# Peptides against a protein of PDB entry 3C2G, part 162

Target 1, 209 residues: chain A of PDB entry 3C2G
Amino acid sequence: IRTFDLLGLLLHDSDAIDGFVRSDGVGAITTVVQYPNNDLIRAGCKLLLQVSDAKALAKTPLENILPFLLRLIEIHPDDEVIYSGTGFLSNVVAHKQHVKDIAIRSNAIFLLHTIISKYPRLDELTDAPKRNRVCEIICNCLRTLNNFLMMWIPTPNGETKTAGPNEKQQVCKFIEIDILKKLMSCLSCEGMDTPGLLELRSTILRSFI

## One batch from the design tools (peptide; made by RFdiffusion4, then SolubleMPNN)

Design b2_p29_3_s1 (from b2_p29_3, 20 letters changed)
Fold by OpenDDE base, seed 4:
Formats: C-alpha cells, sequence, structure tokens
Structure b2_p29_3_s1 (fold): chain B 209 residues (1-209), chain A 29 residues (1-29)
C-alpha cells in the first residue's frame, strides 16, 4: 500500500509515467490487485488512474488487463475502486480504437449501464463528498460511453464503423428515463466536465437519428 | 461438467447481486 502511494508521488511528470508504463507497470499493478485486500485494491486502482493518460499506453497490450479491470469494477462495491477504475477506463480508451474494441468485447457498455443504475439519484445524497464522488463515477461512465459512440459517427470521408446488434441494444439502455435523469443531475454538479456531458448528449441524439 | 457450469453461473449471479446491494449501501453511507 505504502509502495503504491510512494510511486504515485514519484510519478509526477510525463516522462516518469511513460517509463513506468513501458516497464509493464500497469501489468504489475493489476497482478497485485488480484489479492483480496481492499486497501491494496484501492491503492492500486488509484495508481492506475494516475498513469491512465500516459502516451506509452497506446503501445501497451491491454488484452489481459482490461477484462480483469472490468471484472474487478463489476464485483467490487467500493466507490474509490469504482471511481479509479472507471476513470482509468475512460482515459485509456480515449483516441485508441484498439482499446475501445477490447473494452466493448469485454462487455464494457453493459457494465457502465449497470454501474450508473445502481447508484442513487444525486439529489438523494445529502453528504457533499459522497455526492461528488458518485457524480464523478457517473461522469466517468458517461465519458467512456461517449468515446465508444464516437466510433459509429460518420467521418467527413464517409468512413464509419457500424455497431453490432448487441452493442446497439446495450446503447439503447442509456436512453432509459432514470439514466437520463442522472445525466442531467451531473450537469448541476460543481467541477464536472460540463462540456463533455453536453457532447455526450449530442452524440446520443445523433446516434438515434 | 454442465452442472458445474450452471453452479458457477448461479454463484456469479448471486455474487453480482450481493455486490450491487453493497454498492448501494456504500453509496448511501
Amino acid sequence: as target 1 above (209 residues)
Amino acid sequence: YEELLKLQEEEEEKEKEEAEKRRLEVALS
């Protein structure tokens, strides 16, 4: 645990982070968090989040890492783990088609819906720190979804990937009234990526036109 | 083998339900 905290302090510049990732640091963390220790899992996932925007991740094989992380998020009820894990997922899929494909094949779309569905409405949370954390988790999920949906939007060159029937069905779950209400509630939270949420709204609308 | 597979699926489903319940409890704490 302390080792992960210390590593997090040392990984303060992009070169150090890239060096860690090139040395299979992500794989090392995912190996450690397989042990059933909540504090260790929290620390490891937090470190994953800290390195999740590294350029070196584009060259890192994630075929074994992403399915494991998705399963961890699925079964672990800890908000800190879910926050870190969904944050990692959101960052790692950004601008990386091959990573998006791995995540989708690993049933990420369904998982994102499940996570959002199981949290209460933000207006029911009176504790501000808790409400903010839940909002951040929902935003991470929605940002990840936006990254997936962008693959199926036609480019100016007319080239677009087509979503499979299963993916389309899973995406349709996000237009449920309870999910839409949670999306709208996130727009009222301070410090949230409001432009990103508005982009998602636009992307969702375009996906159904 | 088929019976074992069904048992594993049932256990995984139960674990998911329990995890979901705990997630809600954590969110409300």
Scores: peptide ipSAE 0.000, ipTM 0.321, DockQ to the pose 0.018
Fold by OpenDDE base, seed 3:
Order: structure tokens, then C-alpha cells, then sequence
Structure b2_p29_3_s1 (fold): chain B 209 residues (1-209), chain A 29 residues (1-29)
């Protein structure tokens, strides 16, 4: 735990972060968080989030790491772990087709829906810190979904992949009224990527038209 | 890893039980 905290303090610039990632830092964290200690898991996932936008991740084999993290998020009830894990997921899949494929094969679409469905509506949360954390988690999930959906939207100059029938069925669940209400409620939270949420809404509509 | 999975499953089950309790309380109020 203390080691992760110290590393988090030292990893404040892109070069240091890339150096850590190139030294298999992500693999080291995922090895350590396999121990049944909630504080250790929280610290490790937080550190993963801090390095999740590193350029060096494009060269990191995530075939063993990503399924493990997805399983961790699936079974762990801790909001801080879910926040960090979904944040990591949203960043690592961005602009990386190979990573998106690994996540999708690991049932990420269904997991994202499950996470959003488990949380109450934001208007039902009176505690501001809790409401904000839940909003951030939902936004992380929706941003990840947007990254997946963009693969299946035809572009004028690019080859478009087709979603499988199972993936299409899972994506259809995100147009449920409860999910859409949660998406809209996130727009009222401070510090949220409002343009990104609006882009997702547009992407969802284009995926079904 | 097996120990972690068991611990996490137990914590998830406890959370489900608490959520069910809260739902019951709301239904009875």
C-alpha cells in the first residue's frame, strides 16, 4: 500500500509514467492486487487509473491484465475500486482497437450495463460526495461504451467492423429508459465531460438508425 | 487469486443482503 502511494506521488509527468509502464508496472500492480486486501486493491486500482492514459500502454500486452481487472470490478462492491477500474478501462480502450477487442471478448459491454443498473438514480442520492462518485462511475462506463460503439459506425474513409449478434443485444440494453435517465442526470454534475456525454447520445442514436 | 475471489464474493453477497433489507424497509414504510 505504501509503495503504491509513493509511486503515485512520483508518477506526475508523462515520461515517468511511460517509464513505469515500460518496466511492466501495470503487470506488477495486477499481481499485487490479487491479495485479499481491500486497501491494497484500492491503492493499486488508483495507481492504475493514474497511468491509464500512458502512451506506452499501446505496447503493453493487456490480454491477461484486462480480463483480470474486469473480473475484479465485477465482483468488488467498492465504489473507489469501481471508479478507478472503469476509469482505467475507459482510457486504455481509447484509440486502441486491439484493447477494445480484448475488453469486448471479456464481456465488458454487459459489465458496464450491470454497473450502471446497480446504482440508484442520482436524484435519489442526498450525499453530494456519493452522488458525484456515482456520476463519475456512470460517466466512465458510458465513455467506454462510446468507444466501443464508434468501431461499428461507418466512416467515409475507413473499414468498419460489424458487431456480433450478442454484442448488439447487449448494446440494445443501453437504450432502456432507466439507463437514459442516468445518462441525462450526469449532465448536471460538476466536472463531467458534457461534450463527451452528448457525443455518446449521438453515437447511440446513430447505432440504431 | 482464489482467496481474493472468495472474499469479494462474500462482500458482494453482504451488499446484496443489505440492499434487500433496505428495499424491505421501504416497502414496509
Amino acid sequence: as target 1 above (209 residues)
Amino acid sequence: YEELLKLQEEEEEKEKEEAEKRRLEVALS
Scores: peptide ipSAE 0.006, ipTM 0.339, DockQ to the pose 0.016
Fold by OpenDDE base, seed 5:
Structure b2_p29_3_s1 (fold): chain B 209 residues (1-209), chain A 29 residues (1-29)
Amino acid sequence: as target 1 above (209 residues)
Amino acid sequence: YEELLKLQEEEEEKEKEEAEKRRLEVALS
């Protein structure tokens, strides 16, 4: 735990982060968080989030890492783990088609829906720190969804990858009124990535209308 | 066969959903 905290303090600039990632730092973290220690898992996932936008991740094999993380988020009932994990997911799939494919094959779409659907509405949360954390989690999930949906939007050249039947079915769940309400509620949270959420809204409209 | 496959997929999704719901409820309690 303390080691991860220390590492987090040392990774402040892009070069240091890239260096860590190139040295298989992500693999090292994922190995450590396999131990059944909640504090360790939390610290490790937080560190993953810190390095999740590293350029070096584009060259890092994630075939084993990403499915493991998704499973960890699925089974671990900790808002901090879910926050960090979904944050990592959203960043790592960004601008990386091969990573999106890995995530989708690993049932990420369904997981995202489940996470969003099972959290209470933000207006039902009276504790401000918790409400903000839940909002961030939902935003992470929705941002990840946006990244997936962008794969299936026609390019100016008229060419686009088509979602498979299963993916389409899973994506359709996000147009549920409850999910849409939660999206809208996130727009009301202070300090959130409002531009990103607006982009998602636009993407959803383009995908389903 | 297709109907059976669909049924199995629906059951698996439901089980996963229920399991995650319970986990999140615990985390939020």
Scores: peptide ipSAE 0.006, ipTM 0.315, DockQ to the pose 0.022
Fold by OpenDDE base, seed 1:
Structure b2_p29_3_s1 (fold): chain B 209 residues (1-209), chain A 29 residues (1-29)
Amino acid sequence: as target 1 above (209 residues)
Amino acid sequence: YEELLKLQEEEEEKEKEEAEKRRLEVALS
């Protein structure tokens, strides 16, 4: 735990982060968080989030890392783990087709829906810090979904990857009224990227029209 | 048979999701 905190302090610039990632730092974290200790898992996932936008990740094999992280998020009812994990996922899939494919094959779409569905409506949360954290988690999930949906938008050349029938079915779950209400509730949270959330909503809806 | 198996898998997954939801609700309390 303390080691991860110390590493987080040292990883304060892009070069340091890239150096850590090139040295298989992500693999090291994922190995350590296999130990069944909640505090260790929290600290490790937080560190993953901190390095999730590293350029060096584009050259890092994620075939084993992503499925593991997805499973970790699935089984841990910890807001901090889920926040960090979904944040990592959102960042790592951005602009990386091969990473998106790994995530989708690992049932990420279904998991994202499950995560959002598990949380209560934000208006039912009276504790502001908790409400904000839940909102952030939902936003991470929706941003990740948006990145997936973009793969299936036709390019100017008319060629696009088509979603499989299972993926389409799973994506359709995000137009459920409960999911849409939670998205709308996030728009009311202070300090949130309201324009971004509106864009996500638009993208989701357009994918079904 | 294949349809039945699929339905069973879907039901098991739903039950798992509900159990996980309950765990999360407890953790959030």
Scores: peptide ipSAE 0.000, ipTM 0.297, DockQ to the pose 0.021; fails the geometry check

Design b2_p29_3_s2 (from b2_p29_3, 21 letters changed)
Fold by OpenDDE base, seed 1:
Structure b2_p29_3_s2 (fold): chain B 209 residues (1-209), chain A 29 residues (1-29)
Amino acid sequence: as target 1 above (209 residues)
Amino acid sequence: AKELEELQKKADEERKKEAEERRREIALS
């Protein structure tokens, strides 16, 4: 735990972060968070979030790491773990197309829906810190979804990748009224990525029309 | 195929910028 905190203090420079990732730092963290210690899991996932935009991640094999993290988020009820894990996911899917494919094959679309569905509406949360954290989690999920949906939007020449039937079915869950209300609620939160959420709204409309 | 790849690349680059901005905010706080 103290080691992760120390690393978090040192990893403010992009070269230091990139050096950590090149040294299999992500693999080291994922090994450590396999121990049944909630504080260790929380600290490790936070560190993963901090390095999730490293350039070296584009060269890191995530085939073994990403499915493990997705499973961890699925089974762990801690908001801080879910925040860090969904944040990591949203950032790493922006590196390469193959990372998106690994996430989708690892049931990420369904997981994102499950996460959003588990949280109450933001307007029902009276505690500001809790409301803000929940909003951030939902935003991370929605940003990840946007990155997936963009793969299946037709180009002007009519070329597009096709989503599989299971993927289409899972994506259709995001047009449910409760999910749309949560999206709209996030747009009303201060300090949120409003442009990104508006982009997602546009992407959803383009995907279903 | 190339046009789709370029569109996705632009979206991915924008997401990286957002991540870098978040890191800068954390580093300055």
Scores: peptide ipSAE 0.067, ipTM 0.639, DockQ to the pose 0.330
Fold by OpenDDE base, seed 3:
Structure b2_p29_3_s2 (fold): chain B 209 residues (1-209), chain A 29 residues (1-29)
Amino acid sequence: as target 1 above (209 residues)
Amino acid sequence: AKELEELQKKADEERKKEAEERRREIALS
């Protein structure tokens, strides 16, 4: 924990972050968070989020790291872990196509749906800190989903990647009425990434029309 | 494949920049 707090100072220096990542710092964190200590898991996942935009991650193999993290956030009820984990996911899938493929193979689409499904509508949350955290989690999920869907959008020349049947089925769950109501409730949240939500809407329409 | 690759690359670069900006904001706060 103390080490992670100290390493949190890396936020101030992008070169230091890259150096940490190049030295397999992400692997080191994931090794440490395997221990059943909630405070350690929170601190480790927070640090993962902090380094999740590092340029060096594009060259880092995530085949063993990402499935582990996805499983961690799947089984962990902690909003802070889920926030950090989904934030990490949303950032690392933006680094390279291979990371998107690993995430999808690791059932990330289903996980995103599960995460959104477990939270109430934001308008039902009276506690502002809780509402804001849930909003951030949902936004992380939506950004990740958008990055996945973008792979399957036809280009003007007709070129596209094809989603598998399972992926298509999982994506279709996001247009269910209950999910849509939750997504719409995000618009009431202060600091909501409205442009990102509108982009996702456009991406969904382009994917299904 | 070139056009799709370019579109994906642009989207990825945009998301990466947004992440970097968020990190900078956190670091400066």
Scores: peptide ipSAE 0.075, ipTM 0.645, DockQ to the pose 0.315
Fold by OpenDDE base, seed 2:
Structure b2_p29_3_s2 (fold): chain B 209 residues (1-209), chain A 29 residues (1-29)
Amino acid sequence: as target 1 above (209 residues)
Amino acid sequence: AKELEELQKKADEERKKEAEERRREIALS
């Protein structure tokens, strides 16, 4: 725990983060979070989030890491772990087709729906810190979904990947009224990336209309 | 096509900015 905290304090610049990632730091964290210690898991996932935007991740094989992380956030009860994990996922799939493919093959779309469905409506949460954390989790999930959906939007000049039938079915779950209500509730949260959420809404609409 | 790629690129750049901003906030705390 203290080691991860120290690493988090040292990894303030992009070069240090890239250095850590190049030295298989993500693999090292993944090894640590396999131990049944919630404090270690929390600290490790937080550190994963901190390095999740590293340029060096483009060269890091995530075939073993992503499925493990997805399983972790599926089963772990701690919102902080889910926050960090979904944040990591959202960042690593950004502009990385191969990572998107790994995530999708690992049933990430369904998992995102499951996570969003797990949480109550934000208006039902009276505790502001908890509400904000839940909002961030939902936003991480939705942002990740947006990254997936964008792959399947036809571009006038390009061969667009088509979603498989299973993926389409999983995506269709996000137009459920309860999910849409949660999305709308996130749009009303202060400090959120409202433009990003609006973009997602637009992407969803374009995907289904 | 280019517009959508640009929008996606912008969204990703904003996310990168948010991650960097979070790092800055952590560094300042």
Scores: peptide ipSAE 0.066, ipTM 0.646, DockQ to the pose 0.523
Fold by OpenDDE base, seed 4:
Structure b2_p29_3_s2 (fold): chain B 209 residues (1-209), chain A 29 residues (1-29)
Amino acid sequence: as target 1 above (209 residues)
Amino acid sequence: AKELEELQKKADEERKKEAEERRREIALS
């Protein structure tokens, strides 16, 4: 735990972060978070989030890391783990197209739905720190989803990647009324990425045209 | 295809900026 905290303090420099990633630091963290220790898992996932924007991740194989992380956040009830994990996911899908494909094949879209479904509406959360954390989690999920859906938006020339039947089914979960109500509740949250939410709305609409 | 690529690149760049901002917030806390 202290080691991860120390690393977190040192990893403010982009070159240091890249160096850590190039040395298989993400793999090392992934190994550590396999131990059934909640504090260790939390610290490890936080560190993953901190390095999730590293340029070196574009060259890092994530075929084993992403499915593991997705499973971890699926089964873990800890908001801090979910925050860090969804934040990591949101950032790494921005590195390369292949990462998006791995995540989607690992049922990431469905997982995002599950995570959003787990939390109450933000207006029902009276504790400000909790509300803010939940808001951030939902934002991470929405950003990730947006990045996935954008792959399937038709272009004027008619060239587009088509979502498979499974992906379509997973996406359809986000148009459920309860999910939509929850997403709408985010618009009033302080610090919410309102532009991002509006972008997602636009992307969803375009995906169903 | 080109338009989609441009949109994807733009979204990806925004996600990277958000990650950088999160690091700054942590550093300031």
Scores: peptide ipSAE 0.096, ipTM 0.664, DockQ to the pose 0.414

Design b2_p29_3_s3 (from b2_p29_3, 19 letters changed)
Fold by OpenDDE base, seed 4:
Structure b2_p29_3_s3 (fold): chain B 209 residues (1-209), chain A 29 residues (1-29)
Amino acid sequence: as target 1 above (209 residues)
Amino acid sequence: YEELQELQKEEDEKAEEEQKKLLEEIASS
């Protein structure tokens, strides 16, 4: 834990972060978080989030890392772990088709649904810090989903990939009434990307209905 | 898509069980 805290202090600039990533720092963290200690897992996932936008990640194999992380956040009840994990996921899939493919094959779309499903509506949360954290988690999930859906949006000058039946089925879960109610509750949350949420909703409806 | 729905239900049940185990492990650590 202390080591992760110290690393977090040292990794304050892009060069240091890239150096850490090039040295398989992400793999090292992934190894550590396999230990069933909540504090250690929190610290590790927080560090993952800190390095999740590193340029060096574009050259880092994530085939073994992403499935593990996805499984971790699937089963872990801790909001801080979920926050960090979904934040990591959203950043690493951004602008990287190969990483998106790995995540999707690892059932990431379904996982995003599961994460949203576990939380109550934001208007039912009276504790402001808790509400804010849940809002951030949902935002991370929505950003990730949007990044996936962008692959299947036709572009004027290119062939567009088509979502397979499995992906379609997973995306269709987001139009369930209970999920929609939860998403609607996010619209009033401070810091929520409301335009992005509306765009996502539109994309889901147009693409899969 | 009935088969896919059943698979997802099984995954949900598995996740719940794994979550319970993880909580127990955390509590004992």
Scores: peptide ipSAE 0.016, ipTM 0.355, DockQ to the pose 0.024
Fold by OpenDDE base, seed 3:
Structure b2_p29_3_s3 (fold): chain B 209 residues (1-209), chain A 29 residues (1-29)
Amino acid sequence: as target 1 above (209 residues)
Amino acid sequence: YEELQELQKEEDEKAEEEQKKLLEEIASS
């Protein structure tokens, strides 16, 4: 735990972060968080979030790391772990087709729906810190979904992947009224990625119309 | 505050049990 805290303080610039990632730092964290210690898991996932946008991740094999992390956030009830894990996922899949494929094969679409469905509507949460954290989690999930959906939208250059039947069925769950209401509720929260949420809304419409 | 601490304890215990199962699955594969 103390080691992760120290590492978090040292990883303050892009070069240091890339150096850590090139040295298999992500693999090291995922090895350590295999132990059933909640504080260790929180600290490890937080550190993963801090390095999740590193350029060096594009060259890092994530086939053994990402499925483990997805399983961890699936079974762990802790909002801080879920926040960090979904944040990591949303950043790591961005502009990386091979990582998107790993996530999808690891049932990420279903997991995102499960996470969003688990939380109450934001308007039902009276505690501001809890409401904000839940909003951030939902936003992370929706941003990840947007990154997946973008693969299946026809581009002018003709390179379009086709979603499998299972993926299509799972994606259809995100147009349920409850999910759409949660999406809209996130737009009312301060400090949220409003442009990203609006992009997702547009992507959903293009995917289903 | 006591109720919140009890709830957190139950969540931690559940997380530990699920993590143990995951490790057993990895060891058996």
Scores: peptide ipSAE 0.016, ipTM 0.379, DockQ to the pose 0.017
Fold by OpenDDE base, seed 1:
Formats: structure tokens, sequence, C-alpha cells
Structure b2_p29_3_s3 (fold): chain B 209 residues (1-209), chain A 29 residues (1-29)
């Protein structure tokens, strides 16, 4: 655990982070978090989040890493693990079609819906730290969803990939009133990526109209 | 073949034990 904390302190610049990722640092973390220790899992997932925007990840095979992380998030009820894991997912799929495909094949769309559905409405949470963390988790999920939906929006310059029937069905669940209310609640949270959430709203409208 | 399989099994068990010890050490650190 202290090792992850120390690594987090050392990985403070983009070159160090890229070096860590090129040395299979992500694979190393995913191996370590297989140990059934909650503190270790938290620390490892936090470190994953820290390196999740590294350029070197574009060259890292994620076929074995993403399914494992998704499964970890699915089975682990810890908000900190879910926060870090969904944050990692949202960053790693950004602008990487092949990574999006891996995530979707690994049932990511359904998982995102499950995560959002698990949490109560933000207005029902009286504890500010808890409310903020839940809001961040929902935002991570929604940002990831936005990245998926953007694949299926027609662009002027190219043939749009079509979502499969199963993916379409799973995406349709995000227009449920409860999900939309949670999206709107996140817009009211201080410090949230309001522009990103507004973009998602626009993407949802374009996807379903 | 049986002796080689037993040796491989022992090596695999040792590797698993070493990995477990390493994970425990990392978890305790």
Amino acid sequence: as target 1 above (209 residues)
Amino acid sequence: YEELQELQKEEDEKAEEEQKKLLEEIASS
C-alpha cells in the first residue's frame, strides 16, 4: 500500500507517467489488486486513475486489463474503487476506438447503468462528502457513455459505425427518467464538469431523436 | 512424463506461493 502511495508521489509529470505505463505499470497494478485486500485495491485503483490519461496507454494492450477492471468494479461495493475504476475507464476510452470496442464487448454499457442505478438520488444524500463522491462516480459513468455514443453519431466525413441491437437496447436504458434526473442533479453539483455533462445531454438527444 | 509433470506442478506451486508472499508483502507495506 505504501508503495502505491510512493509511486503516486513520483508519478507527478507526464514523462514519468508514460515511463511507468511503458514498463507495463498498469499490468503490474492489475496483478497486485487481485489480492483480496480492500486497502490495496483502493490504492491500486487510485494509481490507475492517476495514470489513466497517459499517452503511452494508446500502445498498451488493454484486452486483458479492461475486462478485469470492469469485473472488479462490478463485484466491489466500495465507492472509492468504483470512483477510481470508472474514472480510469472514462479516460482510457477517450479518443480510442479499439479501447471502446473492448469495453463494450466486456459489457461496459450495462455495468455503467447498473452503477448509476445503484446510488440514490443526490438530493437524498445529506452527507456532502458522500454526495460529492457519488456525483463524481455518476459523472464518470456518463462521460464514458458519451464516449460510446459518439461512435454511433453520423459524421460528415465518414461511415458511422452502427450499434448492435444489444448495445442499442442497453443505451436506451439511459433515457429512463431516473437516469435523466441523476444527470440533471449532477449539473447542480459544485465543481463538476458541467460542459461535459451538457455535451452528454446533447449527445443523448442526438442519439435518441 | 509423470516425473516432468510432477516437477512442473511443484514449480507452479512454488511460483504461486512466491507470488502470494509478494502480494502479502505489498499489502502489508
Scores: peptide ipSAE 0.020, ipTM 0.376, DockQ to the pose 0.013
Fold by OpenDDE base, seed 5:
Structure b2_p29_3_s3 (fold): chain B 209 residues (1-209), chain A 29 residues (1-29)
Amino acid sequence: as target 1 above (209 residues)
Amino acid sequence: YEELQELQKEEDEKAEEEQKKLLEEIASS
């Protein structure tokens, strides 16, 4: 646990983060968080989030890491683990088609829906820190979904990957009124990337028109 | 061949135990 905290303190520079990732740091964390210690899992997932936008991740094989993380998020009820894990997921799939494919094959779309669905409406949360954390989790999930949807939006060049029928069905679950209300509630949260959420909303709408 | 498979299973179990000990050490630090 203290090791992850120390690493987190040292990994503030982009070059240091890239160095850590190139040295299979993500794999190392993933191995360590297999130990059934909640504090260790929290610390490890937090560290994963810290390195999740590293350029070196584009060269890192994630075939074993990503399914494991998805499973971890699925089985852990801990908001901090879910926050860090969904944050990692949203960043790692960004601009990486092969990573998106791994995530989708690992049932990520369904998992994202499950995560959003399990949380109460933000207006029902009176504790501000809890409300903000839940909002961030929902935003992470929706941002990840946006990254997936972008694969299936027609490009000006006319070449578009088509979502499979299963993926389409899973995506359709995100237009449920409860999910849409949660998306809208996130737009009112302080400190959120409102432009990013608006972009997501636009992408969702375009995907269903 | 059955003996080789049993030996491999024993080696895998030992490796898992060693990994568990390492994880416990990391968890304590």
Scores: peptide ipSAE 0.019, ipTM 0.384, DockQ to the pose 0.014

